# Ledger of designs, part 22: peptides against a protein of PDB entry 5X9X

Target 1, 41 residues: chain A of PDB entry 5X9X
Amino acid sequence: SSVSELEQRLRDVKNTNSRFRKALMEKENELQALIRKLGPE

## One batch from the design tools (peptide; made by RFdiffusion4, then SolubleMPNN)

Design b2_p15_5_s4 (from b2_p15_5, 4 letters changed)
Fold by OpenDDE base, seed 1:
Structure b2_p15_5_s4 (fold): chain B 41 residues (1-41), chain A 15 residues (1-15)
Amino acid sequence: as target 1 above (41 residues)
Amino acid sequence: SLEDILRKQEELEKK
């Protein structure tokens, strides 16, 4: 049904969003580690 | 400073 299709599309968007958020968090952690290696300033 | 950089990163992460 149209409702079930819309629910599926919403799930797909949420899953995609979650994956990108996870990737951004991992890259942020990596960046912070690199910055700490460069020095305190 | 590192402190300033990390603060800015936190602000950007919240967006």
Scores: peptide ipSAE 0.033, ipTM 0.456, DockQ to the pose 0.015
Fold by OpenDDE base, seed 3:
Structure b2_p15_5_s4 (fold): chain B 41 residues (1-41), chain A 15 residues (1-15)
Amino acid sequence: as target 1 above (41 residues)
Amino acid sequence: SLEDILRKQEELEKK
């Protein structure tokens, strides 16, 4: 049904959002490690 | 400074 399709699309968007948030967190950690190697300033 | 960069990154992560 139209309602079930909309619910599925919402779930897909939420899952995609969660995956990208995790990827961003991992990249943030990597970035911080690299920045620290450049010095405290 | 490193502290300023980390502060900005933290603000972005909270969104």
Scores: peptide ipSAE 0.033, ipTM 0.462, DockQ to the pose 0.016
Fold by OpenDDE base, seed 2:
Structure b2_p15_5_s4 (fold): chain B 41 residues (1-41), chain A 15 residues (1-15)
Amino acid sequence: as target 1 above (41 residues)
Amino acid sequence: SLEDILRKQEELEKK
């Protein structure tokens, strides 16, 4: 049904969002490590 | 400074 399809799409979007948030957090940690190597300024 | 950069990044991450 249209309702079940919308519910499935919502789940897929939430899963995708969660994956991207995790990837962004990992990249942020990587960037912070590189920034620290440049010095405290 | 590094402190300013990290503060700004923390603010962006919390959104």
Scores: peptide ipSAE 0.032, ipTM 0.449, DockQ to the pose 0.015
Fold by OpenDDE base, seed 4:
Structure b2_p15_5_s4 (fold): chain B 41 residues (1-41), chain A 15 residues (1-15)
Amino acid sequence: as target 1 above (41 residues)
Amino acid sequence: SLEDILRKQEELEKK
């Protein structure tokens, strides 16, 4: 049904959002490590 | 500064 399709699309968007948030967190950690290597200032 | 960058990162993480 149209309702079930919309619910599925919402789930897919939420899952995709969660995956990208995780990827961004990992990139933040990587960036932070690189920044620390450059010095405290 | 590093402190400014880290502060901004923390703000982004909270969203």
Scores: peptide ipSAE 0.033, ipTM 0.456, DockQ to the pose 0.016

Design b2_p15_6_s1
Fold by OpenDDE base, seed 3:
Parts: sequence; structure tokens; C-alpha cells
Structure b2_p15_6_s1 (fold): chain B 41 residues (1-41), chain A 15 residues (1-15)
Amino acid sequence: as target 1 above (41 residues)
Amino acid sequence: SEEVERLKEEEERKK
């Protein structure tokens, strides 16, 4: 049904959103590690 | 109300 299709689309969007949020967190952690290595210290 | 329940049942059938 149209409702079931919209529910599936919503699940797909939520899953994609979660993956992007995780990727952003991982990249932020990587950047912070690089800053510690390459910083003026 | 009874009308509200009928509408809810209709939406469940369309799900």
C-alpha cells in the first residue's frame, strides 16, 4: 500500500541519515587525531 | 466518537 511504501521510504531515509552521522563522527575523530599529530606541539 | 473510530479503521485497511 501507499502507507507501507512511505513507511519503507522513511526507514531508508533514517538508515541513510544514521550512516552519514556515523561517517561524520568518524571523520571528526580522524581530523582531531591529525591535528594532534601535525599541530605545533 | 464512532465516526473517529470508523476513520481509524479505514486508514488501517489502507496501510
Scores: peptide ipSAE 0.026, ipTM 0.476, DockQ to the pose 0.048
Fold by OpenDDE base, seed 5:
Structure b2_p15_6_s1 (fold): chain B 41 residues (1-41), chain A 15 residues (1-15)
Amino acid sequence: as target 1 above (41 residues)
Amino acid sequence: SEEVERLKEEEERKK
């Protein structure tokens, strides 16, 4: 049904959003590690 | 009953 399709799309968007948030956090952690290695400190 | 279960299945299909 249209309702079930909309619910499925909402679940897919939420899952995609969660994946992007995780990827951004991992990239931030990588950036901080590089800063510690290559920075002036 | 079978009637009650049939009605429940119909409502689930409409969601």
Scores: peptide ipSAE 0.025, ipTM 0.447, DockQ to the pose 0.033; fails the geometry check
Fold by OpenDDE base, seed 1:
Structure b2_p15_6_s1 (fold): chain B 41 residues (1-41), chain A 15 residues (1-15)
Amino acid sequence: as target 1 above (41 residues)
Amino acid sequence: SEEVERLKEEEERKK
């Protein structure tokens, strides 16, 4: 049904958002590691 | 280190 499809799309959006948040956190960690490597040494 | 600073400067020039 159209309602079930909308519910599925909502779940998919939430899952996608969660994945993007995780990816951003990983990129931030990678960036911070690179910053430490390129520190004032 | 001086090497790290040189690498930083090189990366800055690429921006």
Scores: peptide ipSAE 0.011, ipTM 0.292, DockQ to the pose 0.011; fails the geometry check
Fold by OpenDDE base, seed 2:
Structure b2_p15_6_s1 (fold): chain B 41 residues (1-41), chain A 15 residues (1-15)
Amino acid sequence: as target 1 above (41 residues)
Amino acid sequence: SEEVERLKEEEERKK
């Protein structure tokens, strides 16, 4: 059904969004680790 | 009525 298809698409978008948010957080953590290594301490 | 049943079936198909 059209409603079921839209619900499925919404779930897929939410899953993709969640994966990208996790990847961005991991990259931010990596950058912060590098910044700490290059810092004065 | 038959018309009411047709409308119900159409709405179920659109879901």
Scores: peptide ipSAE 0.027, ipTM 0.445, DockQ to the pose 0.038; fails the geometry check

Design b2_p15_6_s2
Fold by OpenDDE base, seed 2:
Structure b2_p15_6_s2 (fold): chain B 41 residues (1-41), chain A 15 residues (1-15)
Amino acid sequence: as target 1 above (41 residues)
Amino acid sequence: SKEIEELRKEEEEKL
Protein backbone atom coordinates (compact mmCIF):
# COMPACT_ATOMS: atom_id res chain seq x y z
CA SER B 1 0.00 0.00 0.00
CA SER B 2 0.98 3.64 -0.30
CA VAL B 3 1.29 3.81 3.50
CA SER B 4 3.56 0.75 3.69
CA GLU B 5 5.72 2.12 0.86
CA LEU B 6 6.10 5.46 2.66
CA GLU B 7 7.01 3.64 5.88
CA GLN B 8 9.64 1.62 4.01
CA ARG B 9 11.06 4.77 2.39
CA LEU B 10 11.25 6.46 5.79
CA ARG B 11 13.15 3.47 7.23
CA ASP B 12 15.53 3.50 4.27
CA VAL B 13 16.17 7.24 4.64
CA LYS B 14 16.81 6.89 8.38
CA ASN B 15 19.22 4.02 7.76
CA THR B 16 21.06 5.96 5.05
CA ASN B 17 21.20 9.06 7.25
CA SER B 18 22.65 7.04 10.15
CA ARG B 19 25.32 5.54 7.89
CA PHE B 20 26.35 8.94 6.53
CA ARG B 21 26.47 10.46 10.03
CA LYS B 22 28.77 7.65 11.16
CA ALA B 23 31.03 8.09 8.13
CA LEU B 24 31.23 11.86 8.68
CA MET B 25 32.09 11.38 12.36
CA GLU B 26 34.89 8.98 11.44
CA LYS B 27 36.27 11.43 8.88
CA GLU B 28 36.05 14.29 11.39
CA ASN B 29 38.03 12.23 13.91
CA GLU B 30 40.66 11.53 11.25
CA LEU B 31 40.88 15.22 10.34
CA GLN B 32 41.18 16.27 13.99
CA ALA B 33 44.05 13.82 14.47
CA LEU B 34 45.83 15.35 11.47
CA ILE B 35 45.15 18.90 12.70
CA ARG B 36 46.69 18.05 16.09
CA LYS B 37 49.82 16.83 14.29
CA LEU B 38 50.07 19.96 12.14
CA GLY B 39 49.43 22.74 14.63
CA PRO B 40 49.10 23.86 18.23
CA GLU B 41 46.02 23.28 20.34
CA SER A 1 42.88 22.52 20.11
CA LYS A 2 41.08 25.44 21.74
CA GLU A 3 41.30 27.43 18.52
CA ILE A 4 39.81 24.60 16.44
CA GLU A 5 36.99 24.17 18.96
CA GLU A 6 36.14 27.87 18.76
CA LEU A 7 36.12 27.71 14.95
CA ARG A 8 33.75 24.72 15.10
CA LYS A 9 31.40 26.64 17.40
CA GLU A 10 31.39 29.61 15.05
CA GLU A 11 30.53 27.43 12.07
CA GLU A 12 27.83 25.58 14.01
CA GLU A 13 26.17 28.90 14.91
CA LYS A 14 25.85 29.68 11.19
CA LEU A 15 23.86 26.50 10.49
Scores: peptide ipSAE 0.032, ipTM 0.378, DockQ to the pose 0.022
Fold by OpenDDE base, seed 1:
Structure b2_p15_6_s2 (fold): chain B 41 residues (1-41), chain A 15 residues (1-15)
Amino acid sequence: as target 1 above (41 residues)
Amino acid sequence: SKEIEELRKEEEEKL
């Protein structure tokens, strides 16, 4: 049904957002680790 | 770190 399709789309958007948030967090952690190696505090 | 924070401030000032 149209309602079921909208619910599925909402789930897909939430899953996509979660994946991107995780990726950004991992990249930030990687960046901070590199910064600690490259420069003084 | 203090140095990294200063670098961030310098870049922010350019915006």
Scores: peptide ipSAE 0.030, ipTM 0.347, DockQ to the pose 0.016
Fold by OpenDDE base, seed 4:
Structure b2_p15_6_s2 (fold): chain B 41 residues (1-41), chain A 15 residues (1-15)
Amino acid sequence: as target 1 above (41 residues)
Amino acid sequence: SKEIEELRKEEEEKL
């Protein structure tokens, strides 16, 4: 049904959002590590 | 450093 399809799409969007948030946080951690190696900012 | 920690906080608030 149209409702079940919308519910599925909502789940997919939430999962994708969660994955991207995790990836961004990991990139931030990587950046922090690199900055610490480069110098005393 | 203090500055790096503040930048981290700002970045996490955007997520």
Scores: peptide ipSAE 0.032, ipTM 0.440, DockQ to the pose 0.022
Fold by OpenDDE base, seed 3:
Structure b2_p15_6_s2 (fold): chain B 41 residues (1-41), chain A 15 residues (1-15)
Amino acid sequence: as target 1 above (41 residues)
Amino acid sequence: SKEIEELRKEEEEKL
């Protein structure tokens, strides 16, 4: 049904959003580690 | 680094 399709799309968007948020957090942590290693205190 | 943490905090406050 149209409702079930919209619910599925919402779940997919939430899952995608969660994955990207995790990836961004990991990249931020990596960047911070590199800054600590190579950048000024 | 303290300076980098302060910069990050300042940018976060602008969002």
Scores: peptide ipSAE 0.040, ipTM 0.389, DockQ to the pose 0.020

Design b2_p15_6_s3
Fold by OpenDDE base, seed 2:
Structure b2_p15_6_s3 (fold): chain B 41 residues (1-41), chain A 15 residues (1-15)
Amino acid sequence: as target 1 above (41 residues)
Amino acid sequence: SKEIEELKQKEKELK
């Protein structure tokens, strides 16, 4: 039904958003590690 | 520092 399709789309969007948030967190950690290696330059 | 600020700017662009 249209309702079940909308519920599925909402779940898919939430899952996608969660994956992107995790990826951004990993990139933040990577960036901070690089900053620490570079030092106060 | 200049290089650190450039990295921070790149980070901002990723978000």
Scores: peptide ipSAE 0.035, ipTM 0.375, DockQ to the pose 0.020; fails the geometry check
Fold by OpenDDE base, seed 5:
Structure b2_p15_6_s3 (fold): chain B 41 residues (1-41), chain A 15 residues (1-15)
Amino acid sequence: as target 1 above (41 residues)
Amino acid sequence: SKEIEELKQKEKELK
């Protein structure tokens, strides 16, 4: 039904959003680690 | 450190 399709789309959007948030957090952590490796100062 | 702080500020500006 149209309702079930909208519910599925909402779930997909939420899942995609969660995945991108996780990826951004991981990239932030990686970037900070690399910054620290550039030098002690 | 100064260089790390500058890089962190630049990162914030890019977000």
Scores: peptide ipSAE 0.037, ipTM 0.331, DockQ to the pose 0.017; fails the geometry check
Fold by OpenDDE base, seed 1:
Structure b2_p15_6_s3 (fold): chain B 41 residues (1-41), chain A 15 residues (1-15)
Amino acid sequence: as target 1 above (41 residues)
Amino acid sequence: SKEIEELKQKEKELK
């Protein structure tokens, strides 16, 4: 049904959003580590 | 250092 399809799409969007948020956090940590590796100056 | 702080500031601006 249309309602069931919308519920499925909402779940898929939420799952995708959660995965991207995690990936962005990991990239933030990676970027900070790389910045620190540039040296003390 | 100045360079690190500038890079951190640029990162902040990109968020």
Scores: peptide ipSAE 0.035, ipTM 0.330, DockQ to the pose 0.017; fails the geometry check
Fold by OpenDDE base, seed 3:
Structure b2_p15_6_s3 (fold): chain B 41 residues (1-41), chain A 15 residues (1-15)
Amino acid sequence: as target 1 above (41 residues)
Amino acid sequence: SKEIEELKQKEKELK
């Protein structure tokens, strides 16, 4: 049904958002590691 | 550095 499809799309968006947030956290950790290597700049 | 801060700001905007 249209309702079930919208519910599925909402779940997919939430899952995608969670995955991207995790990736961004990993990139932040990488950036912080680089900052520590380069020093405060 | 300025470049690193700009990248961090862009990351923050994407969260």
Scores: peptide ipSAE 0.051, ipTM 0.374, DockQ to the pose 0.025; fails the geometry check

Design b2_p15_6_s4
Fold by OpenDDE base, seed 1:
Structure b2_p15_6_s4 (fold): chain B 41 residues (1-41), chain A 15 residues (1-15)
Amino acid sequence: as target 1 above (41 residues)
Amino acid sequence: SEEIRRLREEELKKL
């Protein structure tokens, strides 16, 4: 049904959002680790 | 240094 499809799309958007948030956190952690490795010079 | 800045940019492009 159209309602079921909308519910599915909402779940998909939430899952995608969660995955992107996790990816951004991981990239930030990687960036900070590289900054510490390279130093301030 | 400019070298470190360059290295940071290169690593950033890989993220």
Scores: peptide ipSAE 0.031, ipTM 0.496, DockQ to the pose 0.015; fails the geometry check
Fold by OpenDDE base, seed 2:
Structure b2_p15_6_s4 (fold): chain B 41 residues (1-41), chain A 15 residues (1-15)
Amino acid sequence: as target 1 above (41 residues)
Amino acid sequence: SEEIRRLREEELKKL
């Protein structure tokens, strides 16, 4: 049904959002490590 | 800083 399709789309968006949030956290950690190596420039 | 902002934006473009 249209409702079931919308529920599936919502689940897919939530899963994608969760994956991207994890990736952003890892990238922030990488950037912070680089900032520590480069200094306060 | 603006430099840190630019670095974050560059990393976002790689995702």
Scores: peptide ipSAE 0.028, ipTM 0.493, DockQ to the pose 0.024
Fold by OpenDDE base, seed 4:
Structure b2_p15_6_s4 (fold): chain B 41 residues (1-41), chain A 15 residues (1-15)
Amino acid sequence: as target 1 above (41 residues)
Amino acid sequence: SEEIRRLREEELKKL
C-alpha cells in the first residue's frame, strides 16, 4: 500500500542518515587527531 | 605555518 511504501522509505532514510552521521563522526575524530599531530601552526 | 596548512589540506583530501 501507499502507507507501507512511505513507511519503508522512512526506514530507509533513517538508516541512511544514521550511517552518514556515524561516518561524519569518524571522519571528524580522524581530522582532529591529525590536527593535533600536525600542530597549531 | 603555510607548510602545516598544506599538510592539513592534503590529509583532509584523504578523508
Scores: peptide ipSAE 0.031, ipTM 0.499, DockQ to the pose 0.015; fails the geometry check
Fold by OpenDDE base, seed 5:
Structure b2_p15_6_s4 (fold): chain B 41 residues (1-41), chain A 15 residues (1-15)
Amino acid sequence: as target 1 above (41 residues)
Amino acid sequence: SEEIRRLREEELKKL
């Protein structure tokens, strides 16, 4: 049904959002590690 | 420094 399709799309968007949030956190952690290596100059 | 700024930008492009 149209309702079931919309519910599935919502689940897919939520899953994609969770993946992006995790990826952004990992990239931020890597960036901070590089900043510590390079120094503040 | 300008060199460190450049290096940070280059590393950011690899992420």
Scores: peptide ipSAE 0.032, ipTM 0.501, DockQ to the pose 0.015; fails the geometry check

Design b2_p15_7_s1 (from b2_p15_7, 7 letters changed)
Fold by OpenDDE base, seed 4:
Structure b2_p15_7_s1 (fold): chain B 41 residues (1-41), chain A 15 residues (1-15)
Amino acid sequence: as target 1 above (41 residues)
Amino acid sequence: SEVQELQRREEELKA
């Protein structure tokens, strides 16, 4: 149904958002590691 | 600094 399809799309968006936030956290950790190696900027 | 500004924007996106 239209409602079930919208619910599925919402779940997919939420899952994608969660994965994106995790990726950003990992990139922040990578950036911090590089800053420690290169020094303050 | 430029690095601090980029980190600020990154944290806003994670919120």
Scores: peptide ipSAE 0.026, ipTM 0.503, DockQ to the pose 0.022
Fold by OpenDDE base, seed 3:
Structure b2_p15_7_s1 (fold): chain B 41 residues (1-41), chain A 15 residues (1-15)
Amino acid sequence: as target 1 above (41 residues)
Amino acid sequence: SEVQELQRREEELKA
């Protein structure tokens, strides 16, 4: 049904959002590691 | 600094 499709789309959006948030966290960790390696910010 | 600004933007996108 249309309702079921909307519910599925919402789940998919939430899953995608979670994936991108994880990726951003990993990039922040990488950035911090590089900052420590290179020295001055 | 430029690095601090990039970190700020990343945090805003993550929130």
Scores: peptide ipSAE 0.026, ipTM 0.507, DockQ to the pose 0.022
Fold by OpenDDE base, seed 5:
Structure b2_p15_7_s1 (fold): chain B 41 residues (1-41), chain A 15 residues (1-15)
Amino acid sequence: as target 1 above (41 residues)
Amino acid sequence: SEVQELQRREEELKA
């Protein structure tokens, strides 16, 4: 149904959002590690 | 700094 499809899309958007947030956190950790190697910038 | 500005934007996106 239309409702079921909208619920599925909402779940997919939430999952995608969560994955991007995780990726950004990992990139921040990588960036901080590089900053520690190079010094404050 | 440029690094601090990029970190701020990243935190806003993941919040």
Scores: peptide ipSAE 0.027, ipTM 0.506, DockQ to the pose 0.023
Fold by OpenDDE base, seed 1:
Structure b2_p15_7_s1 (fold): chain B 41 residues (1-41), chain A 15 residues (1-15)
Amino acid sequence: as target 1 above (41 residues)
Amino acid sequence: SEVQELQRREEELKA
């Protein structure tokens, strides 16, 4: 149904959002490590 | 700095 499709799309968006949030956190950690190696830029 | 601004935006996106 239309409602079921919307619920599925919402779940997919939430899952995608969660995965990107995790990726951004990991990239922040990587960036900080690089900054420690190179110094402030 | 440029790096600090990029970090700020990254934190806003993952909040």
Scores: peptide ipSAE 0.027, ipTM 0.513, DockQ to the pose 0.023

Design b2_p15_7_s2 (from b2_p15_7, 7 letters changed)
Fold by OpenDDE base, seed 1:
Structure b2_p15_7_s2 (fold): chain B 41 residues (1-41), chain A 15 residues (1-15)
Amino acid sequence: as target 1 above (41 residues)
Amino acid sequence: SEVEKLRKEEEEKKE
């Protein structure tokens, strides 16, 4: 049904947002790890 | 230092 399709689309958007948030967090952690390797100077 | 500048810039981007 149209309602079921809209509910599915909403779930897909939420899942996509969650995946992107996770990817951004991983990239931030990678950046911080590289900064730590370079040292404080 | 340059590394400290990069750290500060990254923290400022989060706000």
Scores: peptide ipSAE 0.021, ipTM 0.360, DockQ to the pose 0.015
Fold by OpenDDE base, seed 5:
Structure b2_p15_7_s2 (fold): chain B 41 residues (1-41), chain A 15 residues (1-15)
Amino acid sequence: as target 1 above (41 residues)
Amino acid sequence: SEVEKLRKEEEEKKE
């Protein structure tokens, strides 16, 4: 049904957002590690 | 058959 399809699309968007948030967190952690390695400190 | 008809109608309802 159109309702079930919309619910599925909403779940898919939420899953996509969760994956992107995780990827951003991982990239931030990588960036911080590089800053510690290459920084003047 | 009637059974196949009912099955088809139920599948269409889920779309």
Scores: peptide ipSAE 0.024, ipTM 0.434, DockQ to the pose 0.038; fails the geometry check
Fold by OpenDDE base, seed 4:
Parts: C-alpha cells; structure tokens; sequence
Structure b2_p15_7_s2 (fold): chain B 41 residues (1-41), chain A 15 residues (1-15)
C-alpha cells in the first residue's frame, strides 16, 4: 500500500542518514589521527 | 469478470 511504501521510504531515509553520520564521524576521527601523526612541524 | 477486476484492484491496493 501507499502507506507501507511511505513507511519503508522513511525507514530507508533514516538508515541512510545514520550511515552517513557514522561515516562522517569515522572521517573526522581519521582526520584527527592524521593531524596527530603529522605532529608539530 | 467484474468481480475478478475488483478483486485484483483490492489486492493491488494492499501492497
């Protein structure tokens, strides 16, 4: 039904959003690790 | 038949 499809789309959007948030956090952590690895220049 | 058409439409509405 249209209702079930909308519910599915909402779940998919939430899952996608969660994945991107996790990816951004991981990229930030990697960035900070690289900054620390570079150390004082 | 008309009954079969109505049945099909109802099943399509449920998906």
Amino acid sequence: as target 1 above (41 residues)
Amino acid sequence: SEVEKLRKEEEEKKE
Scores: peptide ipSAE 0.024, ipTM 0.435, DockQ to the pose 0.043; fails the geometry check
Fold by OpenDDE base, seed 3:
Structure b2_p15_7_s2 (fold): chain B 41 residues (1-41), chain A 15 residues (1-15)
Amino acid sequence: as target 1 above (41 residues)
Amino acid sequence: SEVEKLRKEEEEKKE
């Protein structure tokens, strides 16, 4: 049904957002580790 | 048949 398809699309968007948020956090952690290694401190 | 009509209606409802 159109309702079930919309519910599925909403779940897919939420899952995509969760994956991107995790990827951004991992990239930020990687950048901070590199900054600590290359920085003056 | 009536059974075939009911089957088609149920399939359409699942779309």
Scores: peptide ipSAE 0.024, ipTM 0.417, DockQ to the pose 0.038

Design b2_p15_7_s3 (from b2_p15_7, 6 letters changed)
Fold by OpenDDE base, seed 3:
Structure b2_p15_7_s3 (fold): chain B 41 residues (1-41), chain A 15 residues (1-15)
Amino acid sequence: as target 1 above (41 residues)
Amino acid sequence: SEVEELREKEELRKK
């Protein structure tokens, strides 16, 4: 049904958003680790 | 008619 398809699309968008947020957090952590290694401290 | 009402109900269920 159109409703079930919209619900599925919403779930897929939420799952994709969650995955990208996790990836961005991991990349930020990696960047901060590199800054600590290469930075002035 | 009853058959038309049932058809409408089925089409609504598919949405």
Scores: peptide ipSAE 0.033, ipTM 0.416, DockQ to the pose 0.043
Fold by OpenDDE base, seed 2:
Parts: sequence; structure tokens; C-alpha cells
Structure b2_p15_7_s3 (fold): chain B 41 residues (1-41), chain A 15 residues (1-15)
Amino acid sequence: as target 1 above (41 residues)
Amino acid sequence: SEVEELREKEELRKK
């Protein structure tokens, strides 16, 4: 049904959003770790 | 009409 399809699409978007947010956080943490290794310049 | 009732029922099923 159109409603069930929209609900499914919403779930898929939420799952994708959650995955990207986690990936961005991990990349930010990796970046900050590298910055700390470089030290103050 | 019966035809319109069937149409409405089908549209409701698709939601």
C-alpha cells in the first residue's frame, strides 16, 4: 500500500541517516586523533 | 453505483 511503502521508506531513511551519523562521528574522532599526533604547530 | 463502490474499496486497499 502507499502508506506501508511510505512507512518503509521512512524506516530506510532513518537507518541510512543513523549509519551516516555514526560514520561521520568516527571520521571526526580519527581526524582529531591525527591532529593530536601532529601537536601544536 | 456498484462500480464506484468497488473503485473506492480498491483505492482504500492501496493506501
Scores: peptide ipSAE 0.032, ipTM 0.437, DockQ to the pose 0.050
Fold by OpenDDE base, seed 4:
Structure b2_p15_7_s3 (fold): chain B 41 residues (1-41), chain A 15 residues (1-15)
Amino acid sequence: as target 1 above (41 residues)
Amino acid sequence: SEVEELREKEELRKK
C-alpha cells in the first residue's frame, strides 16, 4: 500500500541517518586519536 | 456499478 511504502521509506531514511551519524562519530574518534599521537611533539 | 464498486474497494485496499 502507499501508506506502507511511505512508512518503509521513512524507516529507511531514519536507518540511513543513524548509520551516517555513527560513521561520523567513529571518524571523529579516529581523528582525535591521531591528534593525540601527534599532539605533544 | 458493481465493477466500479469493486475497483474503489481495491484502490482503498492499496492505500
Scores: peptide ipSAE 0.034, ipTM 0.427, DockQ to the pose 0.045
Fold by OpenDDE base, seed 1:
Structure b2_p15_7_s3 (fold): chain B 41 residues (1-41), chain A 15 residues (1-15)
Amino acid sequence: as target 1 above (41 residues)
Amino acid sequence: SEVEELREKEELRKK
């Protein structure tokens, strides 16, 4: 149904958002690790 | 990205 399709689209958007949040967190953690390795110089 | 740039710098430092 149209409603079920919209619900599915909403779930897909939420899942995509969750994946992107996780990716950003991992990139931030990697950035901080690299900053510690490279130093402020 | 900035992370990738820092990774590249780290790899260059290791060489």
Scores: peptide ipSAE 0.029, ipTM 0.481, DockQ to the pose 0.012; fails the geometry check

Design b2_p15_7_s4 (from b2_p15_7, 8 letters changed)
Fold by OpenDDE base, seed 2:
Structure b2_p15_7_s4 (fold): chain B 41 residues (1-41), chain A 15 residues (1-15)
Amino acid sequence: as target 1 above (41 residues)
Amino acid sequence: SEIEELRRQEELQKL
């Protein structure tokens, strides 16, 4: 049904959103580690 | 359709 299709699409979007958020956090952590290595410390 | 939804998922999962 149209309702079940919308529920499926919502689940897919939530799963994708969670994966992208995790990936962005990991990339930010990687960038910050590189910035610290290049800093005066 | 099921095929169109699979194609949409493939595009969304491209990191």
Scores: peptide ipSAE 0.062, ipTM 0.646, DockQ to the pose 0.051
Fold by OpenDDE base, seed 3:
Structure b2_p15_7_s4 (fold): chain B 41 residues (1-41), chain A 15 residues (1-15)
Amino acid sequence: as target 1 above (41 residues)
Amino acid sequence: SEIEELRRQEELQKL
């Protein structure tokens, strides 16, 4: 049904959002590690 | 379709 399709789309968007947020956090952690290595300290 | 969505999800998992 249209309702079940919208529910599926919402689940997919939420899953995608969660995965992108995790990836961004991992990349931020990587960048911060590089900044600590290459920074003025 | 469900098959198209599964293919889309497989591509997104490459992130």
Scores: peptide ipSAE 0.058, ipTM 0.637, DockQ to the pose 0.041
Fold by OpenDDE base, seed 1:
Structure b2_p15_7_s4 (fold): chain B 41 residues (1-41), chain A 15 residues (1-15)
Amino acid sequence: as target 1 above (41 residues)
Amino acid sequence: SEIEELRRQEELQKL
Protein backbone atom coordinates (compact mmCIF):
# COMPACT_ATOMS: atom_id res chain seq x y z
CA SER B 1 0.00 0.00 0.00
CA SER B 2 0.97 3.65 -0.28
CA VAL B 3 1.29 3.78 3.51
CA SER B 4 3.63 0.76 3.55
CA GLU B 5 5.73 2.33 0.78
CA LEU B 6 6.01 5.61 2.69
CA GLU B 7 6.97 3.72 5.86
CA GLN B 8 9.68 1.87 3.92
CA ARG B 9 10.97 5.15 2.41
CA LEU B 10 11.09 6.72 5.88
CA ARG B 11 13.09 3.75 7.23
CA ASP B 12 15.51 4.00 4.30
CA VAL B 13 15.98 7.75 4.85
CA LYS B 14 16.57 7.23 8.59
CA ASN B 15 19.14 4.50 7.91
CA THR B 16 20.94 6.66 5.33
CA ASN B 17 20.85 9.67 7.65
CA SER B 18 22.32 7.62 10.51
CA ARG B 19 25.13 6.30 8.29
CA PHE B 20 26.03 9.78 7.03
CA ARG B 21 25.95 11.27 10.54
CA LYS B 22 28.35 8.58 11.74
CA ALA B 23 30.65 9.13 8.75
CA LEU B 24 30.67 12.91 9.32
CA MET B 25 31.51 12.46 13.00
CA GLU B 26 34.38 10.11 12.14
CA LYS B 27 35.71 12.54 9.52
CA GLU B 28 35.50 15.42 11.99
CA ASN B 29 37.44 13.37 14.55
CA GLU B 30 40.05 12.52 11.89
CA LEU B 31 40.31 16.19 10.91
CA GLN B 32 40.79 17.29 14.52
CA ALA B 33 43.50 14.65 14.99
CA LEU B 34 45.28 15.95 11.88
CA ILE B 35 44.97 19.54 13.12
CA ARG B 36 46.59 18.54 16.42
CA LYS B 37 49.34 16.64 14.58
CA LEU B 38 50.09 19.21 11.86
CA GLY B 39 49.16 22.44 13.67
CA PRO B 40 51.70 25.11 14.58
CA GLU B 41 52.15 24.01 18.18
CA SER A 1 54.03 20.35 20.89
CA GLU A 2 57.32 21.50 19.43
CA ILE A 3 56.61 25.11 20.42
CA GLU A 4 55.77 24.05 23.97
CA GLU A 5 59.00 22.04 24.14
CA LEU A 6 61.01 25.04 22.91
CA ARG A 7 59.39 27.20 25.59
CA ARG A 8 60.26 24.56 28.19
CA GLN A 9 63.86 24.59 27.00
CA GLU A 10 63.96 28.38 27.20
CA GLU A 11 62.80 28.20 30.82
CA LEU A 12 65.39 25.51 31.62
CA GLN A 13 68.14 27.76 30.23
CA LYS A 14 67.22 30.38 32.84
CA LEU A 15 67.94 27.97 35.70
Scores: peptide ipSAE 0.015, ipTM 0.291, DockQ to the pose 0.006
Fold by OpenDDE base, seed 5:
Structure b2_p15_7_s4 (fold): chain B 41 residues (1-41), chain A 15 residues (1-15)
Amino acid sequence: as target 1 above (41 residues)
Amino acid sequence: SEIEELRRQEELQKL
């Protein structure tokens, strides 16, 4: 039904959003590690 | 369609 399709789309968006947030966090951590390596310390 | 949604999800997961 149209309702079940909307529920599925909402689940897909939530899952995609969660995965992108995790990926961005991992990339930010990688960038911070590189910045610390290149720092004046 | 469900097949098109799966294809879109596969492309998004390449991030």
Scores: peptide ipSAE 0.061, ipTM 0.631, DockQ to the pose 0.043

Design b2_p15_8_s1 (from b2_p15_8, 6 letters changed)
Fold by OpenDDE base, seed 2:
Structure b2_p15_8_s1 (fold): chain B 41 residues (1-41), chain A 15 residues (1-15)
Amino acid sequence: as target 1 above (41 residues)
Amino acid sequence: SELEELRQKELELQK
């Protein structure tokens, strides 16, 4: 049904959002390590 | 510092 499809789409969006947030956090950690090597905060 | 402020903004975006 249309409702079931919307519920599935919502789950898919939440899953992709979670994956992207994790990836961004990892990239931020890498960037912060490099920033610390460049100089003071 | 300006860099610390940037770090805080990035942390907020990760929530």
Scores: peptide ipSAE 0.025, ipTM 0.409, DockQ to the pose 0.019
Fold by OpenDDE base, seed 3:
Structure b2_p15_8_s1 (fold): chain B 41 residues (1-41), chain A 15 residues (1-15)
Amino acid sequence: as target 1 above (41 residues)
Amino acid sequence: SELEELRQKELELQK
């Protein structure tokens, strides 16, 4: 149904958002580690 | 430090 399709799309968007947030966090952690190596905090 | 504050802001944006 239209409602079930919208609910599925919402779940898919949330899952995609979660994946990208995780990737962003990992890249930020990498960046912070590199910054610490380059100089003082 | 300013750098630590920026790191903290970035962490908050990820929540």
Scores: peptide ipSAE 0.024, ipTM 0.411, DockQ to the pose 0.019
Fold by OpenDDE base, seed 4:
Structure b2_p15_8_s1 (fold): chain B 41 residues (1-41), chain A 15 residues (1-15)
Amino acid sequence: as target 1 above (41 residues)
Amino acid sequence: SELEELRQKELELQK
């Protein structure tokens, strides 16, 4: 149904959002680690 | 500091 399709779309958006947030956090952690290696914080 | 700002950004990403 249209309702079930919208619910599925919402789940898909939330899953995509979660994946990208995780990727951004991991990249930020990598950046922090590199900055610590390069010099004073 | 710059690193403190990065830590704050990570905290925001966790929300």
Scores: peptide ipSAE 0.025, ipTM 0.442, DockQ to the pose 0.020
Fold by OpenDDE base, seed 5:
Structure b2_p15_8_s1 (fold): chain B 41 residues (1-41), chain A 15 residues (1-15)
Amino acid sequence: as target 1 above (41 residues)
Amino acid sequence: SELEELRQKELELQK
């Protein structure tokens, strides 16, 4: 049904969002590690 | 420092 399709789309968006949030956190950790090699200034 | 401000901006954009 149209309702079930919308619910599925919402779940898919939430799953995608969760994956991207995790990826962003990992990239920030990588960035911080690289910055520490360059120095704190 | 300028670099520390950039680090903070990266964290803000992550949210």
Scores: peptide ipSAE 0.024, ipTM 0.447, DockQ to the pose 0.018

